Peptides against a protein of PDB entry 4KTY. Designs and how they scored, part 22

Target 1, 266 residues: chain A of PDB entry 4KTY
Amino acid sequence: YVLNDIGVIFYGEVNDIKTRSWSYGQFEDGILDTCLYVMDRAQMDLSGRGNPIKVSRVGSAMVNAKDDEGVLVGSWDNIYAYGVPPSAWTGSVDILLEYRSSENPVRYGQCWVFAGVFNTFLRCLGIPARIVTNYFSAHDNDANLQMDIFLEEDGNVNSKLTKDSVWNYHCWNEAWMTRPDLPVGFGGWQAVDSTPQENSDGMYRCGPASVQAIKHGHVCFQFDAPFVFAEVNSDLIYITAKKDGTHVVENVDATHIGKLIVTKQI

## One batch from the design tools (peptide; aimed at target 1 F136)

Design b2_p14_6 (made by RFdiffusion4)
Pose (drawn by RFdiffusion4):
Structure b2_p14_6 (pose): chain A 261 residues (1-241, 247-266), chain P 14 residues (1-14)
Amino acid sequence: YVLNDIGVIFYGEVNDIKTRSWSYGQFEDGILDTCLYVMDRAQMDLSGRGNPIKVSRVGSAMVNAKDDEGVLVGSWDNIYAYGVPPSAWTGSVDILLEYRSSENPVRYGQCWVFAGVFNTFLRCLGIPARIVTNYFSAHDNDANLQMDIFLEEDGNVNSKLTKDSVWNYHCWNEAWMTRPDLPVGFGGWQAVDSTPQENSDGMYRCGPASVQAIKHGHVCFQFDAPFVFAEVNSDLIYITAHVVENVDATHIGKLIVTKQI
Amino acid sequence: NYKLDLQDIRNNAK
């Protein structure tokens, strides 16, 4: 989780698992300096840089280009003007070195690309890290921790009213650290996510959220545990437009995996 | 990656 500079990112389907190799390249010339440059550009106060909670949260904001001209721009537009399609990248090095050289956000990325770059950032600084993949990952748009699916009278999905969504898969990172800001028992792996989905305190960032706190539903503990809980375990609520028609308690988060040791 | 079709999810829940 610190010294391995290559890895595997899982994707596809639960019974059709695909792998994508990834070069983290945290030891390559120019990468460590690039990680420091990322924190400088985020205007991160130096006095907080010894705190992995802060470093990881800043990283979750700065790896994406929204709000702060950070590292990577997301796209699903099937055109990818003036850049590289997200699927073309095979590691983090070219992205990070291009960012340092050009001093401009790099185009383009999707969830595994954000996760790969963020993983490089964490391991390079010495924060143990890994990439996790969540199949059938929920995206909660109204912060009620459930998927609200609105139905027309005919029972079909009303695409105008329905805003929540589900991904075939989503990847984020876990960072290892104590959580002196939380009661004892909630350190260890913290979910951190640099793929923009929902604002957290006015910026696209997410975490660190204690995985242990998410497991027992104690999502009151900072940061962004309710959103992460919703990604892995929200119920699907079918609502006819308002009457609750059905509840699917098993659809979301069918499987979560990471590379073996 | 991509978003799943919510109509197909609904049809499968029937």

Design b2_p14_6_s1 (made by RFdiffusion4, then SolubleMPNN; from b2_p14_6, 8 letters changed)
Fold by OpenDDE base, seed 5:
Structure b2_p14_6_s1 (fold): chain B 266 residues (1-266), chain A 14 residues (1-14)
Amino acid sequence: as target 1 above (266 residues)
Amino acid sequence: SSVLDLQKIVEESK
C-alpha cells in the first residue's frame, strides 16, 4: 500500500458532493512520537502495540477526548468559543502537535477531523488506512439496527421519543488487517471510527468491524458490527405516537440510509 | 472555514 501524506475527504450532501484536502503528515517531525504518546496515555501495554486490532480499537477511543482525555473534542452546536472551528483545520499535524505539547484535548473537531487525525495515527503505526464517507449515515442509539423516528400526530418529529438520528454525511476510517479472532475471510478492511457516537463496552470507540462481515450481514462479529451495519443499512421506521400512548407504524423506508459510500483509493 | 462543511442532523418528518 502507498501511504500518501495528503488526502481527499468527501463531505457535503449526496446530491452535492464536495471534497477537501487534508494533510495527514504521518512523516512529519514529532508525529510518530505523538502517536506513541497517545498509546502511552491509553496505558496500552507494549505487547498490544504490535497488534493492529488492539491498536485500531485504542486509537478509536483515544482520538476522541471522551473517557480518557484523548486528542479531540467534538462540537456540533456551532459554538466554538474556546478553540478552533472544525472547518479551520487543514490537516492532522497541528492538532497532534498541539495535543502533545499541551497534553490536553484539542478543540474542536467533527467527523472529518476525527477521521483525518485517526488516519494519521493508523498510518504512522504502519496500518494501511483510508477515510470513508457515508451519506445519510444513521446513528443507532439503542442497537436495534433500525432508525426509529417517532412522529407527533401533526407529523412533526417527537424529539423526546426519537433517540436515533441521521447525519447528512459521516466520515470514519477503514484499516487493513488480518482478523485471526474471526473466521477465515473476514480480514482485510475493518471499519473503525473515532468520532464519539456510542459507548462500546465502557468507552466511546468503534471497531474494528469487518467490512466483509458487515457486507454479508454478520453483525455478531466483534467489534461494534451492529452499529456500523446500522450506519449504512438501517431502515427508517416512522412511528406515530398518539396522544393515548399508542404507537402506529406508518411507513418503512429501506432505501434512505447509506445512499452513497465514497472512499479514495490508497 | 465554511458552515457548509459542518455535519448536520437530517430532520425527518411525516
Scores: peptide ipSAE 0.397, ipTM 0.833, DockQ to the pose 0.129
OpenDDE base, seeds 1, 2, 3, 4: peptide ipSAE 0.378, 0.391, 0.386, 0.371; ipTM 0.832, 0.834, 0.834, 0.827

Design b2_p14_6_s2 (made by RFdiffusion4, then SolubleMPNN; from b2_p14_6, 8 letters changed)
Fold by OpenDDE base, seed 5:
Structure b2_p14_6_s2 (fold): chain B 266 residues (1-266), chain A 14 residues (1-14)
Amino acid sequence: as target 1 above (266 residues)
Amino acid sequence: SSILDLQEINKKNK
């Protein structure tokens, strides 16, 4: 989780699981310097740099360009004319070195790129980390622990009313640390996510959220436990918007989200 | 492609 510099990232569909290699390169020249530079850009106090809770949270913010001119610009519109298509990246090193050299966000990333770079960042700083892929991953916009899908009377999705969405897959990271800020037993793996999805207390960041806490339904624990919980366990609520303005719950699907969570074991 | 694999979708009702 720290020493491996090459990994495998799972993606695709739950019924068509795909893998891609990713070179983390945490030991390559300039990478540690770049990770320190990232923390400098985040204006992290020196005393906080030894705290994996703070480091992972800052990393989740800084690996994406949102808010703070961090490492990667996300793009999902299939228009990548001003940079490198997300699929063209094969590892973290080129991205991090470009960021360090240019001092500008690197274009472009999607979830596995964010996760790959973030994994390098964590491992480089001595935090055990792994990439996790969640198939049918919910993106809850209002952290209400459910996916509200609004339908027209004809059965089509009302895109105006439907704000929540589901990724066919999503990649994030788990980082190993103690959580003295939480009750006993909620250390260990912590979910952290650098893909800019939702604002968390003023910044596009996510975690660390205790995997154990989430597993046991403790969504009140910092940080961003409700969001991570929703990613893996949201119910789909299908609501028909009637012409008269009334809403009718047509169906509830409690089995769709988080069908498979995969991480490399080696 | 990886790009197409990363599309947010709204599932239709069953």
Scores: peptide ipSAE 0.034, ipTM 0.694, DockQ to the pose 0.216
OpenDDE base, seeds 1, 2, 3, 4: peptide ipSAE 0.033, 0.029, 0.031, 0.032; ipTM 0.697, 0.660, 0.679, 0.673

Design b2_p14_6_s3 (made by RFdiffusion4, then SolubleMPNN; from b2_p14_6, 7 letters changed)
Fold by OpenDDE base, seed 4:
Structure b2_p14_6_s3 (fold): chain B 266 residues (1-266), chain A 14 residues (1-14)
Amino acid sequence: as target 1 above (266 residues)
Amino acid sequence: SEKLDLQEIVKSSK
């Protein structure tokens, strides 16, 4: 989880799982220096740089360009005129070195690119890390721990009543650390995500969230456990919006989100 | 990655 500089990222569809190679390059020239530079840009106190909780949270924020001119600009609209298409990247090295040289955010990334760069960042700093792919990954936008699907009376989806959505797949990271700030047993793998999805206490960042806590339904623990929980375990709630303004829950599907979570062992 | 068409999800639920 620290020494391997080449990895495989799972993507595609649950019924058509695909893999892509990713070069993390944590040992390449200039990469560690760039990771330190990232923490410098974040104005991270030296005292915090030895704390994997703080480091992973800062990394979560800084690998994306939002808020703080971090490493990567995300784009999902298939228009990549001012940079490199996300699919063109094959590893973290070119991205990080470009960021260091230009001192400007690099265009463009999507989830696996964010996860790849973040994985390099964590590993460079001695934090065991891996990439996780979740198929049918929910994006709970209103923090109600459910994936809301609103329907008109005619059965057509009304996309204006919620910003909740489902990714065909989503990639994030798990970082290994102790959690002295949590009860005993909730250390180990922590979910962290640098793909800008939701604002967390003023910044687009996510985690560290205890994987063990999430597995046991403990969403009260810092950081961002409700959001991560919803990504993997939210129920689909089918709600009919009646013309009279009432909402009727027509169906609940507890099996659709998080159909498959894939990661590799070192 | 891409956001799924929720209408397709609805169709599959019926």
Scores: peptide ipSAE 0.612, ipTM 0.946, DockQ to the pose 0.904
OpenDDE base, seeds 1, 2, 3, 5: peptide ipSAE 0.362, 0.369, 0.089, 0.364; ipTM 0.823, 0.826, 0.730, 0.819

Design b2_p14_6_s4 (made by RFdiffusion4, then SolubleMPNN; from b2_p14_6, 7 letters changed)
Fold by OpenDDE base, seed 5:
Structure b2_p14_6_s4 (fold): chain B 266 residues (1-266), chain A 14 residues (1-14)
Amino acid sequence: as target 1 above (266 residues)
Amino acid sequence: SSVLDLQEIVNSLK
C-alpha cells in the first residue's frame, strides 16, 4: 500500500465493471517535493505534518482546487476546453509536476483522478493508502443520511426539491492510521476523499472517517462519517410532494445505494 | 463518473 507505484482503479457500472491503470509515481523525481509544497500551500504547521489524521485531512482539501487553489479542478460537464480531459490522465506524476511548476490548479479531474493523485500524496508521505470504488454512490447534500427523491404527483422528479444525487460510481481513498482521537477499535482504514462534493467545516474536504465506525453505524465520530455513511448506505426515499404542500413518503429502497464497493488488494 | 438520471431510477420501479 506504500510501495506500489502503479495501480488499478475500478470504474464503469456495477454490471459492467471496468479497470483503469494508474501510475502513482510516488518515487519519481519531484513528487515528494510537490507533496511537501502542497502542505506548504496549505500553511500546515510542521508539527502537524507527522500526524496522518491532519495530513490526510489537509490532503483531502488540497488535492482539489476549491477554497485553497489546490491541485485539481473538477469538471463533469464534458467541456474541457481549457485543460486536459480527465480521461486523458494516466497517472499522478504529470499532474503534480504541473501543479508544482505552474503553482496553479490543474485542469481537469474527476473522482478517479482525484483519488489517484490523493493516493500518491498519501503514499509519498508514508501513509498506507488505497483507492476504493463505490457503485451507486450517494451524495447526501443535506446531511440527513438519506437519498431523498422528491416526486411530483405525476411521478416526475421534482428537480427543485431534490438536492441529493447518485453517482454511477465514485472513487475515494482509504488511509491506514491509528485514531487516538476516537475510541479503541476505530483505527485502521480511514475513508478520505479529495473529490469536491460537500463542504466540511468550511472547506471542500472529507475524512478521515473510520471505516470500522461507519460499518457499525457510528456516524458521530469525526470526520465526516455521516457523509461517507450516506455514500455507501443511504436509503432511497421517494417522497411525493403534494400540491397542497404536504410530503408523503411513497417508497423506501434500502438496497440501491452502495451495491458494490471494490478495492485493489495490493 | 456521472450523475445518474433519477427519473430513470424512478421509472425502473414502475
Scores: peptide ipSAE 0.553, ipTM 0.934, DockQ to the pose 0.889
OpenDDE base, seeds 1, 2, 3, 4: peptide ipSAE 0.546, 0.165, 0.177, 0.529; ipTM 0.930, 0.801, 0.806, 0.925; seed 3 fails the geometry check

Design b2_p14_7 (made by RFdiffusion4)
Pose (drawn by RFdiffusion4):
Structure b2_p14_7 (pose): chain A 261 residues (1-241, 247-266), chain P 14 residues (1-14)
Amino acid sequence: YVLNDIGVIFYGEVNDIKTRSWSYGQFEDGILDTCLYVMDRAQMDLSGRGNPIKVSRVGSAMVNAKDDEGVLVGSWDNIYAYGVPPSAWTGSVDILLEYRSSENPVRYGQCWVFAGVFNTFLRCLGIPARIVTNYFSAHDNDANLQMDIFLEEDGNVNSKLTKDSVWNYHCWNEAWMTRPDLPVGFGGWQAVDSTPQENSDGMYRCGPASVQAIKHGHVCFQFDAPFVFAEVNSDLIYITAHVVENVDATHIGKLIVTKQI
Amino acid sequence: SQYKLDFQDIKPSS
């Protein structure tokens, strides 16, 4: 989780698992300096840089280009003007070195690309890290921790009212650290996510959220545990437009995986 | 490839 500079990112389907190799390249010339440049650009106060909670949270904001001209711009537009399609990248090095050189956000990325770059950032600084993949990953748009699916009278999905969504998969990172800001028992792996989905305190960032706190549903502990809980375990609520028609308690988060040691 | 799933495909039968 610190010294391995290559890895595997899982994607596809539960019974059709695909792998994508990834070069983290945290030891390549220019990368460590690039990680420091990322924190400088985020205007991160130097006095907080010894705190992995802070470093990881800043990283979750700065790896994406929204709000702060950070590292990577997301796109699903099937055009990818003036850049590289997200699927073309095979590691983090070219992205990070281009960012340092051009001093401009790099185009383009999707969830595994954000996760790969963020993983490089964490391991390069010495924060143990890994990439996790969540199949059938929920995206909660109204912060009620459930998927609200509105149906028309005919029983079909009302696409105007329905805002929540589900991904075939989503990838984020886990960072290893104590959580002196939380009661004892909630350190270890913290979910951190640099792919923009929902604002957290006015910026696109997410975490660190204690995985242990998410497991027992104690999502009151900072940061962004409710959103992460909703990604892995929200119920689907079918609502006819308002009458609750049905509840699917098993659809979300069918499987979560990471590369074996 | 990453994409969003369609809720129509998993809706309950009427």

Design b2_p14_7_s1 (made by RFdiffusion4, then SolubleMPNN; from b2_p14_7, 7 letters changed)
Fold by OpenDDE base, seed 1:
Structure b2_p14_7_s1 (fold): chain B 266 residues (1-266), chain A 14 residues (1-14)
Amino acid sequence: as target 1 above (266 residues)
Amino acid sequence: GQYKLNFNDFAPAK
């Protein structure tokens, strides 16, 4: 999880799983220097740089360009006119070196690009890390641990009544660390996500969230456990929005979100 | 819509 500089990222659909290679290149010239530069841009104190909790949280913020002129600009409009299409990247090295050279955010990324660069960042700094792909990944926008689907009285979906959404797939990272800030047993793999999805205490960042805590339904522990929990375990709540403004729950589907979570074994 | 897509179509590497 640290020494491998080439990996496999899962993508596609749950019924048509695909893989792509990604070169992390954590040992390439200039990459470690760039990772240190990223932490410098974050104004991270030297004392905190030895703490994987702080490092992974800062990394989740800085790998995306939002808030802090971080590494990657996300784009999902399928235009990409002023940069490189996300699918054109084959690894982290060119992205990180461009960022270091230009000192400006690199265009463009989507989840697997964010996850790839973030994985390089973590591994470069000695933090064991891997990429996780979640199929039917929920984006809970209102922090209610539900994926709200609003229906008109005629049964048609009204997508304007909620900002909740579902990705066909989403990639994020898991980083291995102890969590002395949490109760015993919640160390190990921690979910961290650099794809800018939701604001977390003033910045677009996510994690570290204890995977063990989430598996056992503990969403009260820092950081961003409710959001990560919702990504993998949100219930679909079908709500009929009546003309009088009242809402009625018509159905609940607990099987759709997080249908498959895949990660490389080694 | 509520269903979002990540686009991993073929494109030449830079």
Scores: peptide ipSAE 0.325, ipTM 0.810, DockQ to the pose 0.118
OpenDDE base, seeds 2, 3, 4, 5: peptide ipSAE 0.165, 0.218, 0.307, 0.032; ipTM 0.749, 0.701, 0.828, 0.691

Design b2_p14_7_s2 (made by RFdiffusion4, then SolubleMPNN; from b2_p14_7, 5 letters changed)
Fold by OpenDDE base, seed 5:
Order: C-alpha cells, then structure tokens, then sequence
Structure b2_p14_7_s2 (fold): chain B 266 residues (1-266), chain A 14 residues (1-14)
C-alpha cells in the first residue's frame, strides 16, 4: 500500500458503481516536505511524529481546513467560486504543493479529494493506507448511533428537525497500525477520516477507530468509534412529527445504511 | 420512505 502512488477511488451509486483514478504521488518532490509542514502547522511535537496513532489523528484534522487552516476547504453547494471544483483534481500533488506554497487552505474538496490527499499524507509518512468507499453512508449528527429521519404528516422530510443525513457515498481512509492503547487484537486497519463531518474533542477530525472493534461492536474504544460505527451500521428511524408536537415512530430500517463498502485490493 | 440525502457532486475530471 505504501509503495502504490496511483490508485482507484470508488464512487457513484450502489447500483452504478464508478471508479476514478487518483495520483497519490507520495514520492514526488516536495511532498514529504509538505507533510512535515502540515505537522508543523499542527504544532505537533517531535516525540509524537513517530506514533501512527497521533500522526493519523493529526492528519485527519489537518487535511481539512477547519479549525487549524489545514489543507483543503470543503464545498458541497455546487458553487466553487474562487477555487477549483472538486471534480477537477486528479491527484494529491498539486493540492499539497499549492498548500505548501501559498500557506493557505486549498479550494475545494469533497470526500474523495480529502481521502486522496489524506492517503498521500499517510503513505508519505510510511503508514500503510487505503481509501474506503461506503455507499449509503450515514452522518450521525447527535451521536446516538441511529439516523433520526423526521417526517411531516404528508410524508416529506422535515428538514428543520432532521439533523442526521446520508451520503449516497462517502470516502474515508483506513490506516494500518498497532494499537497498544487498546486491548490485544484491535490493531490492524484503523478508520480515519479527514472530511470535516463532526467535531471530535474540539476539532473536526475522526479516528483512528479500530476496524476490528467496530466490527465487534466495541464503540467505546478511542477514537470516534461511535461515529464510524454509525456510518456503516446505523438504523434509519422514521419519525412523524405530528402537528400537536408529538412524535411517532413510523418505521425502522436496519438494512439501508452501509449496503456496500469497497476498497481497492490490487 | 424518503430520507435526507447529501449528494457528493462529482463531475468528469478535467
């Protein structure tokens, strides 16, 4: 994984899976320097830079511009003035080099761009990493491990009450590392995500969350296991908001979220 | 039933 400098990112819909080539370029001139610069901007102490747990967590924070003037500014409103549309990027190198040169966040990214740049960051620093695509990926806004979908009496979604959301697809990263801070058996692949979705102890970051822990329902293990668990396994709770202010659970769908998780193995 | 869906706006790469 570390040696691959070109990859494939899956996107689209579960019934219409698409692929996009992405150049990671972790060996290109200036990229390692930029990764070190990113850690410098994060004010990461030298002692922590050899710890993949700390590095991946810092990376998840710094690849997005929120909080710390990190690498990428996200945009999902289909208005990409004053920057590059997310779909125009073909790899990580131009983004990282622009960040290093301008010392300002680069516009703009969406999940696959964040994942691509983050993958470069991890691989550049010797951390085995891959991009994972989750179709029907939940975004739990209130950390209750379920997707609360509020409906009007006519069946339409009440956007004011519904804070949780679902991505048609979402890309994040898995990084390989030991987890001495966790019980034995929960090392290996760790989910990390640089797309700014939720605040984690003061910053928009996510992970590392043990994939094994998530698979076995250990959501109490650091970091951000509940959020990652919800992304792939949330139940959809359809709630009708009655005019009298009462709420009625209409349906529970335990099969919709996380229908397919794909990562390139070759 | 419907749900609130966020769409990742992907267009062909330049």
Amino acid sequence: as target 1 above (266 residues)
Amino acid sequence: SQYKLDFNDFRPAK
Scores: peptide ipSAE 0.047, ipTM 0.643, DockQ to the pose 0.071
OpenDDE base, seeds 1, 2, 3, 4: peptide ipSAE 0.047, 0.044, 0.035, 0.037; ipTM 0.637, 0.664, 0.691, 0.669; seed 1 fails the geometry check

Design b2_p14_7_s3 (made by RFdiffusion4, then SolubleMPNN; from b2_p14_7, 6 letters changed)
Fold by OpenDDE base, seed 2:
Structure b2_p14_7_s3 (fold): chain B 266 residues (1-266), chain A 14 residues (1-14)
Amino acid sequence: as target 1 above (266 residues)
Amino acid sequence: SQYQLDFNDFRPAK
């Protein structure tokens, strides 16, 4: 994983899976220097730069521009007049080099762009990393491990009350590391995500969350395990908001979220 | 039932 400088990112729909080539370019001139610069901008202590737990968490924060003027500005409004459309990027190199030269966030990215750049960052720093695509990926915004979908009495979605959402697909990263801060057995692959979705202890970042912990329902383990768990295993809860202010659960769908999780196999 | 979906804007590069 560390040595591969070209990869494949899965996207599209669960019934029409698509692939996109992505050049990570972790060995290209200036890329390692840029990754070090990113950690400098994060004001990361030198003592922590050898710790993959700290590095991956800082990376998840710094690859997005929120909070700290990090690498990429996200945009999902189909208005990209002041930068590069997310779909125009073909790899991490141009993005990282632009960030280094301009010292300003680069416009624009979406999940696969964030994941691609983050993958380069991790690999540059010697952390084995891969991109993971989750189809029907939940975005739980209130940390209750559910997708609460509020309906009007006529069956239409109440957009005012419904704050949770689902991505048709979402890309994030898994990084390989030991987790001495967790019980034995929960090292290995750790989910980390640089796409700005939710605030985690004051910053838009996510992970590292133990994949083994998530798989076995241990959402109490740091970091951000509840959010990652919800992305892949949330139930859809359809709630009718009655005119009298009461809420009634009309249906529960436990099969919709996380229909398929794809990554390059070892 | 219809619910809120966020779609990534992935299009071929020009």
Scores: peptide ipSAE 0.049, ipTM 0.655, DockQ to the pose 0.071
OpenDDE base, seeds 1, 3, 4, 5: peptide ipSAE 0.040, 0.035, 0.035, 0.040; ipTM 0.706, 0.696, 0.707, 0.653

Design b2_p14_7_s4 (made by RFdiffusion4, then SolubleMPNN; from b2_p14_7, 6 letters changed)
Fold by OpenDDE base, seed 5:
Structure b2_p14_7_s4 (fold): chain B 266 residues (1-266), chain A 14 residues (1-14)
Amino acid sequence: as target 1 above (266 residues)
Amino acid sequence: SQYALDFNDFRPAK
């Protein structure tokens, strides 16, 4: 999880799983220097740079350009006129080296690009890391652990009221570390995500969230456990918004989100 | 009872 510099990223649909190769290149010239530069740009204290909890949290913030002029600018509008289309990237090296040389965010990324670059960052700094793909990945925007889907009386989705969303797939990272800040047993793999989805205490970042904690429903454990839990285990709540302003719960689906979570074995 | 969902298509750019 540290030495392998090439990987496979899963994407596509749950019924049509696809794979993409990705070159992490954590040992290539200039990459370690760039990772240190990223932490410098984050103004990270030297004392924290040896702490994988702090490093992974800072990395989750800095791999995206939001808030802090970090590495990658995300774009999902299918118009990539002022940079490189996300699908054109084949690895992390060119992105990181461009960031280091230009000192400006690199355009453009989507989830697997963010995850790829973040994986390089973690591995380069000696943190075991892997990319995880979640099919039917929920995006809870109000931290209620539910996907609230509002319907018109005709059964169509009310896009104005429905703020939560579901990705056909989403990629993030898991990083291996001890968690002395958590109760015993919640170290090991920690979910971290650099794709800018939600603001976490002032920055677009996510994690580290204990995978074991998430599996056991301990969403009170730092960091961002409720959000990660919702990504993989939220219920779909279908609510009909009536013309008189009343809301009626029509259905609850507890099986749709997180249909499949895939990671490459190394 | 299946309801239509507005899924975000996170597929790689064409």
Scores: peptide ipSAE 0.041, ipTM 0.653, DockQ to the pose 0.054
OpenDDE base, seeds 1, 2, 3, 4: peptide ipSAE 0.036, 0.040, 0.026, 0.028; ipTM 0.708, 0.660, 0.662, 0.663

Design b2_p14_8 (made by RFdiffusion4)
Pose (drawn by RFdiffusion4):
Structure b2_p14_8 (pose): chain A 261 residues (1-241, 247-266), chain P 14 residues (1-14)
Amino acid sequence: YVLNDIGVIFYGEVNDIKTRSWSYGQFEDGILDTCLYVMDRAQMDLSGRGNPIKVSRVGSAMVNAKDDEGVLVGSWDNIYAYGVPPSAWTGSVDILLEYRSSENPVRYGQCWVFAGVFNTFLRCLGIPARIVTNYFSAHDNDANLQMDIFLEEDGNVNSKLTKDSVWNYHCWNEAWMTRPDLPVGFGGWQAVDSTPQENSDGMYRCGPASVQAIKHGHVCFQFDAPFVFAEVNSDLIYITAHVVENVDATHIGKLIVTKQI
Amino acid sequence: NYKLNLQDIRNAAL
């Protein structure tokens, strides 16, 4: 989780698992300096850089280009003007070195690409890290921790009213650290996510959220545990437009995996 | 990656 500079990112389906190799390249010339440059550009106060909670949260904001001209721009537009399609990248090095050289956000990325770059950032600084993949990952748009699916009278999905969504898969990172800001028992792996989905305190960032706190539903502990809980375990609520028609308690988060040791 | 079609999820739940 610190010294391995290559890895595997899982994707596809639960019974059709695909792998994508990834070069983290945290030891390559120019990468460590690039990680420091990322924190400088985020205008992160130096006095907080010894705190992995802060470093990881800044990283979750600065790996994406939204709000702060950070590292990577997300796109699903099937055109990818003036850049590289997200699927073309095979590691983090070219992205990070291009960012340092050009001093401009790099185009383009999707969830595994954000996760790969963020993993490089964490391991390079010495924060143990890994990439996790969540199959059938919920995206909660109204912060009620459930998927609200609105149905027309005919029983079909009303695409105007329905805003929540589900991904075939989503990847984020876990960072290892104590949580002196939380009661004892909630350190260890913290979910951190640099893929923009929902604002957290006015910026696209997510975490660190204690995985242990998410497991027992104690999502009151900072940061962004309710959103992460919703990604892995929200119920689907079918609502006819308002009457609750059905509840699917098993669809979301069918499987979560990471590379074996 | 991509978002799943919610109508197809709905049809599977029926």

Design b2_p14_8_s1 (made by RFdiffusion4, then SolubleMPNN; from b2_p14_8, 10 letters changed)
Fold by OpenDDE base, seed 1:
Structure b2_p14_8_s1 (fold): chain B 266 residues (1-266), chain A 14 residues (1-14)
Amino acid sequence: as target 1 above (266 residues)
Amino acid sequence: SSALDLQEINDSLK
């Protein structure tokens, strides 16, 4: 997981799975220097740079431009006039070298671009990492571990009553590390995400969250386990908003979110 | 680039 410099990223729809090649280029000239520069920009203490927990958490913050002028600016509005469309990128090298040269955030990325660059960052620093794609990926905005869908009395969806949403697909990373800060058995793969989705203790970052802990229903452990859990295992709650202001749960769908989680097998 | 590659919010949940 550290040595591979070319990968495959899954995207598309659950019924129409697609793949794209991505060049990580962690061994290319200037890339290690850029990864060190990213940690410098984060003002990361030297003592923390050898800790994969701290490094992966800092990386999740710094690969996105929010809060700290990190590497990539996200855009989902189909307007890319001031940069490169997310789909035009084929690897991490050009993005990282542009960031290092310009010292300004690079435009633009979406989840697979964030995940690709973050994968390079992790691998470059000796952290085994892979990209994971989740189809029907929930974005729990209010941290209630459920995906709220509000309906009017006529049955139409009212999208104004919640900021919860479901991505057709979402990519994030898993990084391999020990977790001495967690109970025994919760080391190994840790979910980390650099796509700016939610604020985590003051900045847009996510993880490391123990995959094993989440699989066993433990969301009480650092970092951001409830959010990651909701991405893959959130129930859809259909709520009718009555005219009198009352809310009535009409239906619950526990099968829609996280239908398929795919990662490249080496 | 293809628009089909882009992330989209799924509005067809009902």
Scores: peptide ipSAE 0.246, ipTM 0.809, DockQ to the pose 0.132
OpenDDE base, seeds 2, 3, 4, 5: peptide ipSAE 0.241, 0.240, 0.237, 0.229; ipTM 0.808, 0.805, 0.827, 0.830

